# Designs tried in a protein design run: peptides against a protein of PDB entry 4U39. Part 15

Target 1, 302 residues: chain A of PDB entry 4U39
Amino acid sequence: SIKVIGVGGGGNNAVNRMIENEVQGVEYIAVNTDAQALNLSKAEVKMQIGAKLTRGLGAGANPEVGKKAAEESKEQIEEALKGADMVFVTAGMGGGTGTGAAPVIAQIAKDLGALTVGVVTRPFTFEGRKRQLQAAGGISAMKEAVDTLIVIPNDRILEIVDKNTPMLEAFREADNVLRQGVQGISDLIATPGLINLDFADVKTIMSNKGSALMGIGIATGENRAAEAAKKAISSPLLEAAIDGAQGVLMNITGGTNLSLYEVQEAADIVASASDQDVNMIFGSVINENLKDEIVVTVIATG

## One batch from the design tools (peptide; made by RFdiffusion4, then SolubleMPNN)

Design b1_p25_3_s1
Fold by OpenDDE base, seed 3:
Structure b1_p25_3_s1 (fold): chain B 302 residues (1-302), chain A 25 residues (1-25)
Amino acid sequence: as target 1 above (302 residues)
Amino acid sequence: SADEALKERLSKRVKPVVQVLRKKK
């Protein structure tokens, strides 16, 4: 089974966005130290952590409180994650709960033998230096606790959105990028389709790879596959070129009109931009909610 | 053909998977 665990405010917002977008074949768990925020979760499983420590009042933007809250609730986390083959741990780094609890939860998932993937955001620079420093510590702890850590630099989202985009919309876009990172991988495994990626193939690319980068491209029109692939490999979310990555996981998602030619064209563009010796796996997903759009998601590992 | 060369290149480097997301009715 695949489990997605949203940790703290940003993680829970991302999980809500996944549920709203009907991401299938995954179980959702919302974890928070704030009981009021947790009540707003759409997840089937809602877990308040650190109830004794925080009394449901949250972590006060302190990562050490988030860490201790997860440690207090270790047995509950273990029970909720039991039997998962894969666990996505999603969080916004820089806060109290997400930054402190996500590494502990990831380690619990890994110790249970699940393929453990972190999908996390770095805070925007405008959130201030304190959040950036807290996020750096949380990302370092996540890197040790996961098989693969996808880090989304929120400042790069500002390169994709209009300059007049309200701050609240920039946060919604960060939640959407977290959704795309989880969905881009989960759809390759969990979606009942003609040919599932062997979970073993995903495990080979993602096991013990450390940090990963994600690129996303969306396009419409006659050259939509090529344009989406080019946008994915040149995505501002890629802090480095995909050249030199040891592994590449690619998702090509389209509507019912997605052709095999478009899939091949997109895959060739990504393969041509990747190292010769790269281990590349791609999946093609038909999403009936996509009309004329193609979405290419690239995860570069190593 | 360019398509055959592409298919051969892709077959060696990339494992194709086709999945269909059906809306649960």
Scores: peptide ipSAE 0.023, ipTM 0.510, DockQ to the pose 0.270
Fold by OpenDDE base, seed 5:
Structure b1_p25_3_s1 (fold): chain B 302 residues (1-302), chain A 25 residues (1-25)
Amino acid sequence: as target 1 above (302 residues)
Amino acid sequence: SADEALKERLSKRVKPVVQVLRKKK
C-alpha cells in the first residue's frame, strides 16, 4: 500500500490539495500538533501528535517541539504506517511541527521497511531567515531519515508564476507542486496501467538515493510532448541539471489523445539530457481531466 | 543513426508504463 502523510500546516495543506485533486491509490494521513488546524484536514486518518507536550496548541514554530511531539506519539505513528510498502512524507519546512516531526515520521516509516520518500518545501525568502535556518536543519534531518528526499525551493515557484501573483496564490502553488511531486510518483505505481511499473522498479531508482531533483513541464499544441519534456528538464524547480543523475523517474501525463509517439519523444528528450548510464523508468498516464495538455514530471536521483 | 542508438538505449534502460487515470464516478 502507498501512504501519504502530511506533517504540520504545510503538509496538511498539500494533503488537502491531493484529496481535492482526487490523487488515487493512496491512503492519506494528516499529522499535526495543532488540533484546530488538524480538524480542517480532509484526510480520513487524522493524528494529533504530542497531545501531552502541546495540549493541541501547536509547536509554536519550534522544531524541537515538533520532534518531541512525534517521539511522544511514536507508537501511534507506527500503527498508522504499518503495512505500507511506500510512504510519502510531505511537509513545509521552516515551521515547528513539519520541520521537527517529519524526520521522525520518515525514520519510523523507513524502520518499518517502507520505501520512504520525503516531498518537502523550503520556505520563501520573504518568510524570513529564521524559517530558512529551521528548514535547513529539517532538510538535513530528512536526508538521513528517507530513501529519497525531493526538496521544492519555494522561491523558484516565483519564477513559474506571474509576478503579480498574490502571496496566497504562491502558497497554493507550493501546495500544488508538492501534490505534483507525490502524484508524479504515486501514479506510476498505484494506478492500474497496461504496463505497470512493479514497485521493485521504483524501489530500485529511489532506495537510499538521498537528495532528488524534481522538474515539471506543461505544454499544449503539436509539439506539446517535446515542449513539456524540455520544460521539465529545464524547470526552475531543478536546483541543478539532471545530466549527472543515475536514476530518473519520468511521468508523462496526458489526455485521452496522448500518443505513444509523444511518450517516446518526451522520454527521448529526458534520456538525452540524463547521464549516459542513467537508469530511467517512465510511466504514461492518461488523465481524462487533461484536454490538450501534457504534463511531464521528472524525478532525478543519484 | 543517433536516433537509432537512442532508441536502442531507451529500449534497454527505459521501462515503459501506460496507465489510465479515471475519474471516480
Scores: peptide ipSAE 0.009, ipTM 0.425, DockQ to the pose 0.218
Fold by OpenDDE base, seed 2:
Structure b1_p25_3_s1 (fold): chain B 302 residues (1-302), chain A 25 residues (1-25)
Amino acid sequence: as target 1 above (302 residues)
Amino acid sequence: SADEALKERLSKRVKPVVQVLRKKK
């Protein structure tokens, strides 16, 4: 089974966005130290951690409280994650609960033998130096606790949105980018009808790979597949080029008019921008809501 | 072949299709 665990406020907002977008074939778990915030989760499984430590009042933006809260609730987390083949741990880094608890939860998932993927955000620079420093510590702890860690730099989201985008919409876009990171991988496994792909192939590409980068490209028109692929491999969300990546996971999502030629063209562009020895997994997804739009998501590992 | 099965599934446009590409050395 695939489990997505949202940790703290940002992780739970991302999980809510995944549920609202009908990301299929995954079980959702919401984890928080704040009981009121946890009640707003759409996840079927809701877990309050550190009930003795925090009394449901949250972590007070302190990662050490988030860590201790997850440690207090270790047995409950183990029970909730038991039997998962894959666990996504999603969180906004820089806060108390997400930053402190996500590495502990990830380690629990890994110790249970699940393929453990972190999908996390770095805070915006405007959230201040304290959040950036806390996020750096949380990301470092996540790297040790996961098989693959996708890090989304929120400041790069400001390069792909309108300059007049309100702060609240920038956070919603961060939640959407977290959704795309999880969905881009989960669709490769959870969707019926994989060809020459099993969970072992995904595990080979993602197991013990450390940091991963995600790029997103969107295009319309006659060359939309090629343009979306080019935008994905040159995405501002990529902190580096994908040319050194040992593994690539690619999702090509289009409307009912998506052609095999467009899927191949997009895959060939991404493969050509990658190392010669790259292991690439690609999936094509039909979304009737996209009409003439193609969305390419690239996750580079290694 | 895996490619023919991919083509058939993509032609049906009913469900996501995933393929593993390995560059031939």
Scores: peptide ipSAE 0.011, ipTM 0.389, DockQ to the pose 0.103
Fold by OpenDDE base, seed 1:
Structure b1_p25_3_s1 (fold): chain B 302 residues (1-302), chain A 25 residues (1-25)
Amino acid sequence: as target 1 above (302 residues)
Amino acid sequence: SADEALKERLSKRVKPVVQVLRKKK
């Protein structure tokens, strides 16, 4: 089974966005120290952590409170994650609960033998130096606790949105990018397709790989597959080129008109931009909500 | 053909996976 655990406010906003976009074949778990925020979760499983420590009032933007809250609730987290083959831990780094609890939850998932993937954001620079420093500590702790850690640099989202985009829309886009990171992988496993990845193939690419980068490309029209692939490999979300990656996971998602030729064309572009010895796996997904759009998600590991 | 050469190149480097997400009606 695949479980997605949203940790703290940012992680739970991302989980809500995943549920709203009908990401299938995953179980959603919302974790928070704030009981009021947790009640707003759309997840089936809602877990308040650190109830004794925080009394449901949240972590006060303190990662140590988030950490201790997850430690207090370890047995409950273990029970909720038990029997998962794969666990996505999603959080906005820089906050109290997400930054502190996500590494603890990830370690619990890993200790249970699940393939543990972190999908986290770095805060925007405008959120201030304190959040950046807290996020750096949380990301460091996540790297030790996961098999693969996808880090989304929120400042790079500002390069893909309009300059006049309201701050609230930039946060929504961060939630959407978190969704794309989870969905880009989960759809490859959880969705029956024309060509299925074995969970073993994903495990080979993602096990003990450390940090990963994600690129996204969206295009329409006759060359949409090639354009989407080119946008993905040149995505501002990629802090580095994919040519140094030891592993590449690619998702090509289109509508019902997605052709095998388009899939091959997109995969060839990504393969040509990758190292010759790269272990690349790609999936193709049909999303009926995509009309003429192709979405290419590239995850570079190693 | 160019298509066969592409398929051969892809087959050596990339495991192609095509999945169909159908909206549950």
Scores: peptide ipSAE 0.023, ipTM 0.554, DockQ to the pose 0.292

Design b1_p25_3_s3
Fold by OpenDDE base, seed 1:
Structure b1_p25_3_s3 (fold): chain B 302 residues (1-302), chain A 25 residues (1-25)
Amino acid sequence: as target 1 above (302 residues)
Amino acid sequence: SADEELKARLSKRVKPVVRVLLKKK
């Protein structure tokens, strides 16, 4: 089974966005120290952590409170994650609960033998130096606790959105990028396909790989597959080129008119931009909502 | 077939997973 655990406010916003976008074949778990915020989750499983420590009032933007809250609730977390083959831990780093609890939850998932993937955001620079420092500490702790850690630099989202985009929409786009990171991988496993990927193939690419980079490309028109792939491998979300990556996960999502040729063209572009000995896996997904759009998600590991 | 040739080209470096998830609107 695949479980997605949203940790704290940012993680739970991302989980809500995943549910709203009908990301299939995954179980959603919302974790928070704030009981009121947790009640707004659309997740089937809702877990309040650190009830004794926080009394449901949240972590007060303190990662140590988030950590202790997850430690207090270890047994409940273990029970909720039990039997998962794969666990996605999603959080907005820089906050109290997400930053502190996500590494603890990830370690619990890993100790249960799940393939543990972190999908987290770095805060925007405008959120202030304190959040950046807290996020850096949380990301460091996540690296030790996961098999693969996808880190989304929120400041790079500002390069892909209009300059006039309201701050609230930039946060919504961060939630959407988190969704794309989880969905890009989960669709490779959970979706029945013309070519089945073994979970073992995903595990080979993602196990003990450390930090991963994610690129996204969207295009329309006759060359949409090639353009989307080129945009993905040159995505501002990529902090580095994928040419040194030992593993690549690619998702190609299109409308009902997505052709096998387009899938090939996109895959060939991504493979050509990757290491010669790259272990690349890709999936194609039909989303009737995309009409003429193709979305390429690339996750580079190693 | 064009599908077999596609699979053969992709198989050299890429394990092709053509998964068609029809997400209905």
Scores: peptide ipSAE 0.018, ipTM 0.436, DockQ to the pose 0.420; fails the geometry check
Fold by OpenDDE base, seed 2:
Structure b1_p25_3_s3 (fold): chain B 302 residues (1-302), chain A 25 residues (1-25)
Amino acid sequence: as target 1 above (302 residues)
Amino acid sequence: SADEELKARLSKRVKPVVRVLLKKK
C-alpha cells in the first residue's frame, strides 16, 4: 500500500489539496500537535501526536517540541504506517510540528521497511530568518531519515506565479506543488496504466538517493508536449540542472487528446537533458479538465 | 503497435512505463 502522511499545518494543507484533487490509490494520514488544526483535515486517519506534551495546543513553532511529540507517539505512528510499501512524508519546513516530527515519522517508516519519500517545502524568505534556520535543520534531519527527499523552495514559486499574487495564494500554490510532487510519483504506481510499473522499478530509482529535484512545465498548442517538457527541465523549482541525474521520474498529464507521440516527444526531451545512462520512468495521465494543456512533472534523483 | 514502437524507441534509454491514467469524472 501507499500512504501519504501530512505532518503539521503545511503538510496537512498539502494532504487536503491532494484529497480535493482526487489523488487515487493512496491512504491519507494527517498528523498534528494542534488538535483544532487536525480537525480541519480531510484525511480519513487523523492522529494527534504529543497529547501529553502539548495538550493539543501545538508545538509553539519549536521543532524540538515537534520531535518530542512524535517520539511520545512512536507506537501509534508505527501502527498507522504498518504494512505500507511506500510512505510519502509531506511537511512545510520551518514550523514546530512539521520540522520536528516529519524526520521522526520518516525514520519510523524507513525502519518498517517502506520506501520513504520526503516531499517538503522551504519557507518563503518573507516568513523570516528563524523559520529558514529551523527549516534547514529539519531538511538535514529529513535527508538522513528518507530514501529520497524532494525539497521545494517556496521562493521559486514566486517566479512561476504572477508578481501580484497574494501571500495566501502563494501558500496555496506551495500546497499545489507539494501535491504535484506526491501525485507525480503515486500516479506512476497506484493508477492502472497501459504499462504496469513494477514497484521494484520505482524502488530502484528512489532507494537511498538522497536529495531530488522537481521541475514542472505547462504548455498549450501544437508543440505543447515539447514546450511543457522544456519548461519542466528549466523550471525555476529546479535548484540545479538535471544533466547529471542518474534517475528520472516523469509524469505527463494531458486531456483526452493526449497522443502517444506527444508522450514520446516529451520523454525524449527529458531523457536528452539527463545523463546518458539515466534510469528514466515515465507515466502518462489523462485529466479531462486540462483540455488543451499538458503538464510535465520531472523528478530527478542522484 | 504504436505502443510497441514507443517501447522500441524508448527501450534504448528508458524503461518505458507509459501509464495512461484515465481520471474518471
Scores: peptide ipSAE 0.016, ipTM 0.475, DockQ to the pose 0.512; fails the geometry check
Fold by OpenDDE base, seed 4:
Structure b1_p25_3_s3 (fold): chain B 302 residues (1-302), chain A 25 residues (1-25)
Amino acid sequence: as target 1 above (302 residues)
Amino acid sequence: SADEELKARLSKRVKPVVRVLLKKK
């Protein structure tokens, strides 16, 4: 089974966005130290951690409280993650619960033998230096606890949204990028497409790879596949070019009119932007909600 | 053009290992 665990406020907002977008073939778990915030989760499984430590009042923006809360609730986390083949741990780094608890939860998933993928955000620079420093510590701890860690730099989201975009919408876009990172991988396994991958192929690319970068491209029209692929490999979310990556995962999602030719054209563009010795896997997914759009997601590992 | 050179490089090297696992319905 595939489990997505949202940790703290940002992780739970991302999980809610995944559920609202009907991401299929995954089980959702919401984890928080704040009982009131946890009640707003749409996840089927809701877990309050650190009930003794926090009394449901949250972590007070302290990562050490988030860590201790997950440690207090270790057995409950183990039970909720038991039997998962793959676990996505999603969180907004820089807060208390997400920053502190996500590495502990990721380690529990990895120790259970699940392929453990972190999908996390760095805070915006405007959230202040304290959040950036807390996020850096949480990201370092996540890197040790996961097989692959996708880090989304929120400041790069400001390059893809309108300059007049309200702050609340910029956070919603961060939740949407987290969704796209999880869905881009989960759909390769859980959703039947034109090209299906097995879990063993994904495991080979993602096991013990450390940090990963994600690029996304969306396009419409006659050259939509090529344009979406070009946008993905040049995405502002990529902190570096993919040419140095040891592994690449690509998802090509389109409507019912997605052709095998379009899939090949997009795959060829991404392969040409990658190292010649790169281990690349790609899958294709049909989403009926994508009328004339193609979405290309690229995850570069190593 | 840079696009034609990219297309020409692509046509030669990418053996698409298209494992089309057609899962029969």
Scores: peptide ipSAE 0.010, ipTM 0.440, DockQ to the pose 0.103
Fold by OpenDDE base, seed 3:
Structure b1_p25_3_s3 (fold): chain B 302 residues (1-302), chain A 25 residues (1-25)
Amino acid sequence: as target 1 above (302 residues)
Amino acid sequence: SADEELKARLSKRVKPVVRVLLKKK
């Protein structure tokens, strides 16, 4: 089974966005130290961590409280993760609960033998130096606790949105990018397709790879597949080019009019931008809500 | 099949096992 764990406010917002977008074939777990925020989760499983430590009042933006809250609730986390083949741990780094608890939850998933993937955000620079420093510590701890860590630099989201975009919409876009990272991988495994990817192939690409980069491209029109692929490999979300990546996961999502030619064209562009010895896995997904849009998600590992 | 042809074309350009998942809802 595939489990997605949203940890803290940002992680739970991302999980809510996944549920709202009907991401299939995954079980959702919401984890928080704030009981009021946790009640707003759409996840089937809601877990309050550190109830003794925090009394449900949250972590007070302190990562050490988030860490201790997850440690207090270790047995509950183990029970919720039991039997997972793959675990996504999603969080906004820089806060208390997400930064502190996500590495502990990831380590529990890894110790249970699940393929453990972190999908996390770095805070915007405008959130201040304290959040950036806390995020750096949380990302370092996540890197040791996961098989693959996808880090989304929120400041790069500001390069793909309008300059007049309200701060609240920039956070909503960060939640959407977290969704796209999880969905881009989960759709390769969980959605019933004509050709099942062997979970072993995904495990080979993602197991013990450390940091991963994610690019997203969206396009419409006659050349939409090529444009979406080019946008994905040149995405501002990529902190580096994918040409040195040892592994690439590619998801091509389109409407009911998505052609095999478009899938091939997009895959050829991504492959041509990758290392000659790259291990590439790709999937295509039909989403009726995309109409004439193609979304290409590229995850580069290694 | 169209999927097998796509896989065959991509497998010539990309050395490792390219698995095409055409997931139709």
Scores: peptide ipSAE 0.008, ipTM 0.424, DockQ to the pose 0.575; fails the geometry check

## One batch from the design tools (peptide; made by RFdiffusion4, then SolubleMPNN)

Design b1_p26_4_s2 (from b1_p26_4, 13 letters changed)
Fold by OpenDDE base, seed 2:
Structure b1_p26_4_s2 (fold): chain B 302 residues (1-302), chain A 26 residues (1-26)
Amino acid sequence: as target 1 above (302 residues)
Amino acid sequence: MKIKVLLTGKASDIMKKLKEALAKEE
């Protein structure tokens, strides 16, 4: 089974966005130290951590409280993650609960033998230096606790949105990018294809790979597949080029008019931008809501 | 046509597998 665990406020907002977008074939778990915030989760499984430590009042933006809360609730986390083949740990880094608890939860998933993937955000620069420093510590701890860590730099989201985008919409876009990171991988595994993936192939590409880069491209029109693929490999969300990537997970999502030629053209662009010996997992998904849009998601590992 | 094609392998093999998968749907 595939489990997605949202940790703290940002992680739970991302999980809510995944549920709202009908990300299929995954089980959702919401984890928080704040009992009131946890009640707003759409996840089927809701877990309050650190009930004795925090009394449901949250972590007070302190990562050490988030860490201790997850440690207090270790047995409950183990039981919730038991039997998962794959665990996505999603969080907004820089806060108390997400930053402190996400690495502990990731380590629990890894110790259970699940393929453990972190999908986390760095805070916006405007959230202040304290959040950036807390996020850096949490990301470092996540890197040791996961098989693959996707880090989304929120400041790069400001390069792909309108300059007049309100702060609340920038956070919603961060939640959407977290969704795309999880869905881009989960759709490859959980969504029935013409060719079924062996989970062993995903495990080979993602196991003990450390940091991964994520790019997204969206395009419309006659050259939409090529344009979306080019945008994905040059995405502002990429902290580096993918030209040395030993592993690539590629998802092409289009409407009912997505052609096999478009799929091939986009896959060729991404493969050609990667290492010659790249292990690529490729999937195409039909989303009837996209009409004329193509969305290419690229996750580069190694 | 829900074209869910999952292609795994090396870049060189991916294009071959893709062509083979496409040829089975025609």
Scores: peptide ipSAE 0.301, ipTM 0.854, DockQ to the pose 0.619; fails the geometry check
Fold by OpenDDE base, seed 4:
Structure b1_p26_4_s2 (fold): chain B 302 residues (1-302), chain A 26 residues (1-26)
Amino acid sequence: as target 1 above (302 residues)
Amino acid sequence: MKIKVLLTGKASDIMKKLKEALAKEE
């Protein structure tokens, strides 16, 4: 089974966005130290952590409280994650609960033998230096606790959105990028295709790879596949080029008019931008809501 | 390079052609 665990406010917002977008074949778990915030989760499984420590009042933006809350609730987390083949741990780094608890939860998932993937955000620079420093510590701890860690730099989202985009929409876009990171991988595993990927193949590409980069490209028109692929490999979300990437997970999502030629053209562009010996897994998904759009998601590992 | 393709969705004629095309490149 595939489990997605949202940790703290940002992680739970991302999980809500995943549920709203009907991401299939995954179980959702919401984790928080704030009981009121947790009640707003759309996840089927809701877990309050650190009930004794926090009394449901949250972590007070302190990562050490988030960490101790997850440690207090270790047995409950183990029970909720038991039997998962894969666990996505999603969080907004820089806060109390997400920053402190996500690494602990990830380690629990890994110790249970699940393929553990972190999909986390760095805070926007405008959220202040304290959040950036807390996020850096949480990301470092997360890197040791996961098989693969995708870090989304929120400041780079500001390069994708219009400059006049309200702050609230920038946060929603961060939740959407977290969704795309999880969905881009989960669709490759959870959705029955004509060519079934063995979970062992995904495990080979993602196990003990450390930090991964994510790029997203969207395009329309006659060359939409090539343009979407080019945008994905040059995405502002990429902190580096993918030319050294030994593993690539690619998702190509299009409407009912998505052609084989478009899928191949996009895959060839991404492959050509990767290492010569790249292990690439790519999937194509038909989304009827995508009329003339193609969305390419690239996750580069190694 | 090992490229594995997961095609998700309803079996279309495109999907058969993809499987046939990929099987020829292996």
Scores: peptide ipSAE 0.105, ipTM 0.670, DockQ to the pose 0.130
Fold by OpenDDE base, seed 1:
Formats: structure tokens, C-alpha cells, sequence
Structure b1_p26_4_s2 (fold): chain B 302 residues (1-302), chain A 26 residues (1-26)
């Protein structure tokens, strides 16, 4: 089974966005220290952590409170994660609960023998130096607790959105990028393909790989597949080129008109941009909501 | 045609498998 755990406000917003986009084949767990915020989760499983410590009032933007809250609730987290083959831990780093609890939850998942993937955001620079410093500590702790850590630099989202984009839309885009990171991997595993991916192949590419980078490309029109693939490998979200990556996960998502030729063309572009010895996992998914759009997600590991 | 293809392996092997899969659907 695949479990997605949203940790704290940002993680739970991402989980809500995943549920709204009908990301299938995964179980959603919302974790928060704030009971009111947790009630707004669309996740089937809702877990309040640190009820004694926080009294449901949240972590007060303190990562140490988030950490202690997860430690207090360890047994509950273990029970919620039990039997998972793969666990996604998603959080907005820089906050109290997400920053502190996500590494603890990730470690619990890893200790249970699940393939543990972190999908986290760095805060925007405008959120202030304190959040950046807290996020850096949380990311460092996540690296030790996960098999693969996808770090989304929110400041790079500002390069892909209109300059006039309201701050709230930039946060929504961050939630959407988190969704794309989780979905880009989960669809490879949970969605039946013409050629089924063995979970062992995913483990080979993602186990103990450390930090991963994600690129996303979206395009429409006659050359949409090639354009989307080129945008993905040159994505501002990629802090480095994929040519040095030991592993690549590629997802092509299109509408019902997605052709085999388009799939091949996009795969060729990503494969050609990767190392010759790269282990690539490739999948294509049909999403009827995309109509004429193609979305290429590239996750580079190693 | 709902084409869901999952291909695993080295880039060269993926492309080969993809071409082979495409050729079977034509």
C-alpha cells in the first residue's frame, strides 16, 4: 500500500490538493498539532499529534514543539503507517509542525520498512529568515530520515508563475507542485499500465538516494509532448541538470488523445538529457481533465 | 486508446522497450 502523510498546514494543504485532483491508489493521512486546521483536512485519516503538549493549539511555529508532538504520538503514527510499502511524507518546511514532525514521521515510516519519500517545500524568501533557517534544519533532519527527499524551492515557483500572481496563488502553486511530486511517483506505482512497474524497481531507484530534484513541464499544441519534456528538464524547479542523475522517474500525463508517439518523443528527450547509465522509470497516465495539455514530471535522484 | 505504459530500466533499454511496445499496438 501507498500512504501519503501531510504534516502540518502546508502538508495538509498539499494533501487536500491531491484529493481534489483525484490522485488514486493512495491512502491519505493528515497529521497536525492544530486540531482546528486538522478538521479542515479532506483526508480519510486525521491524526492529531501532541495533544498533551499542544492541547490542539498547534506548534506555535516552533519545530521543537512539532518534533516533540510527533514523539508523543509515535505509537499512533506507527499504527497508521503499519503495512505501508511506500510512505510519502509531505510538508511545508519552515513551520512548527511540518518542520519538526515530518522527520520523526519519516523515520517511523523507514523503521517500519516502508520506502520513505519526503516531498517538501522550502519557504519563500519573503516568509523571512527565521522560516528559512527552520526549514534548513528540517530538511537536514528529513535527509537522514527518508530514502529520497524531493525539495521544492518555492522561490523557483515565482519563475514559473506570472509576476502579478497574488501571494495566495503562489502558495497554491506550491501545493500543486507538492501534488505533482507525489502524484508523479504514485501514478507510476498505483496506476495500472500496459507494462506494470515492479515496486522493486522503484525501490532500486529511490532507496537511500538522498536528495532529489523535480522538474515539471506543461504544454499544448502539435509539439506538446516534446515541449513539455523540454520544459521539465529545464524547469526552474531543477536546481541542477539531470545529466548527472543516477536515477530518473518520468511521468507523462495527458488527456485521452495522448498518443504513443508523443509518449516516445517525450521519453526520448528526457532519456537523452540523462546520464547514459541512468536508471529511468517511465510511465504514462491518462487524465481526462487535461484535455489537450501534456504534463511531464521528471524526478532526478542521486 | 488509453495508453498507460510503465517502462523501467536504463534509458537505452526503456527506449527499446517503448519502441517494441509501440510496434505491438500498431
Amino acid sequence: as target 1 above (302 residues)
Amino acid sequence: MKIKVLLTGKASDIMKKLKEALAKEE
Scores: peptide ipSAE 0.059, ipTM 0.697, DockQ to the pose 0.640
Fold by OpenDDE base, seed 3:
Structure b1_p26_4_s2 (fold): chain B 302 residues (1-302), chain A 26 residues (1-26)
Amino acid sequence: as target 1 above (302 residues)
Amino acid sequence: MKIKVLLTGKASDIMKKLKEALAKEE
């Protein structure tokens, strides 16, 4: 089974966005120290952590409180993650609960033998230096606790959105990018395809790979597949080029009009931009909500 | 069309395997 665990406010917002977009074949778990915020989760499983420590009042933007809250609730987390083959841990780094609890939850998932993937955001620079420093500590702790860590630099989202985009919409876009990162991988595993990906193959590409980069490209029109693929490999979300990546996960999502030619064209562009000896997992997904759009998600590991 | 293909190996071999997989769906 695949489990997605949203940790703290940003992680729970991302999980809500996943549920709203009908991301299939995954179990959703919402974790928070704030009981009121947790009640707003759409997840089937809702877990309040650190109830004794915090009394449901949240972590007060302190990562040490988030860490201790997860440690207090270790047995509950173990029970909720039991029997998962894969665990996605999603969080916004820089806060209290997400920054402190996500590494503890990731370690619990890894100790249970699940393939553990972190999908986390760095805070925007405008959120201030304190959040950036807290996020750096949380990301370092996540890197030790996961098999693969996807870090989304929120400041790079500002390069994709209009300069006049309200701050609230920039946060919604960060939640959407977290969704796309989880969905891009989960659709490759959980969505029935014509060729069953062996979960062992996913493990080979994602196990003990450390930091991974994610690129997203969206396009419409006659050259939409090639354009989406080019946008994905040159995405502002990529902190580096994918040319040295030994592992690539590629998802092509389109409407009912997605052609085999478009799929091949996009895959060729991504493969040609990758290492000569790249291990690539490729999947295509039909999403009926995508009219004329193609979405290419690239995750580069190694 | 829900294609899931593990494409492992050299980029040239990956593209060959992809073409072969796609041709089996037509």
Scores: peptide ipSAE 0.090, ipTM 0.716, DockQ to the pose 0.512

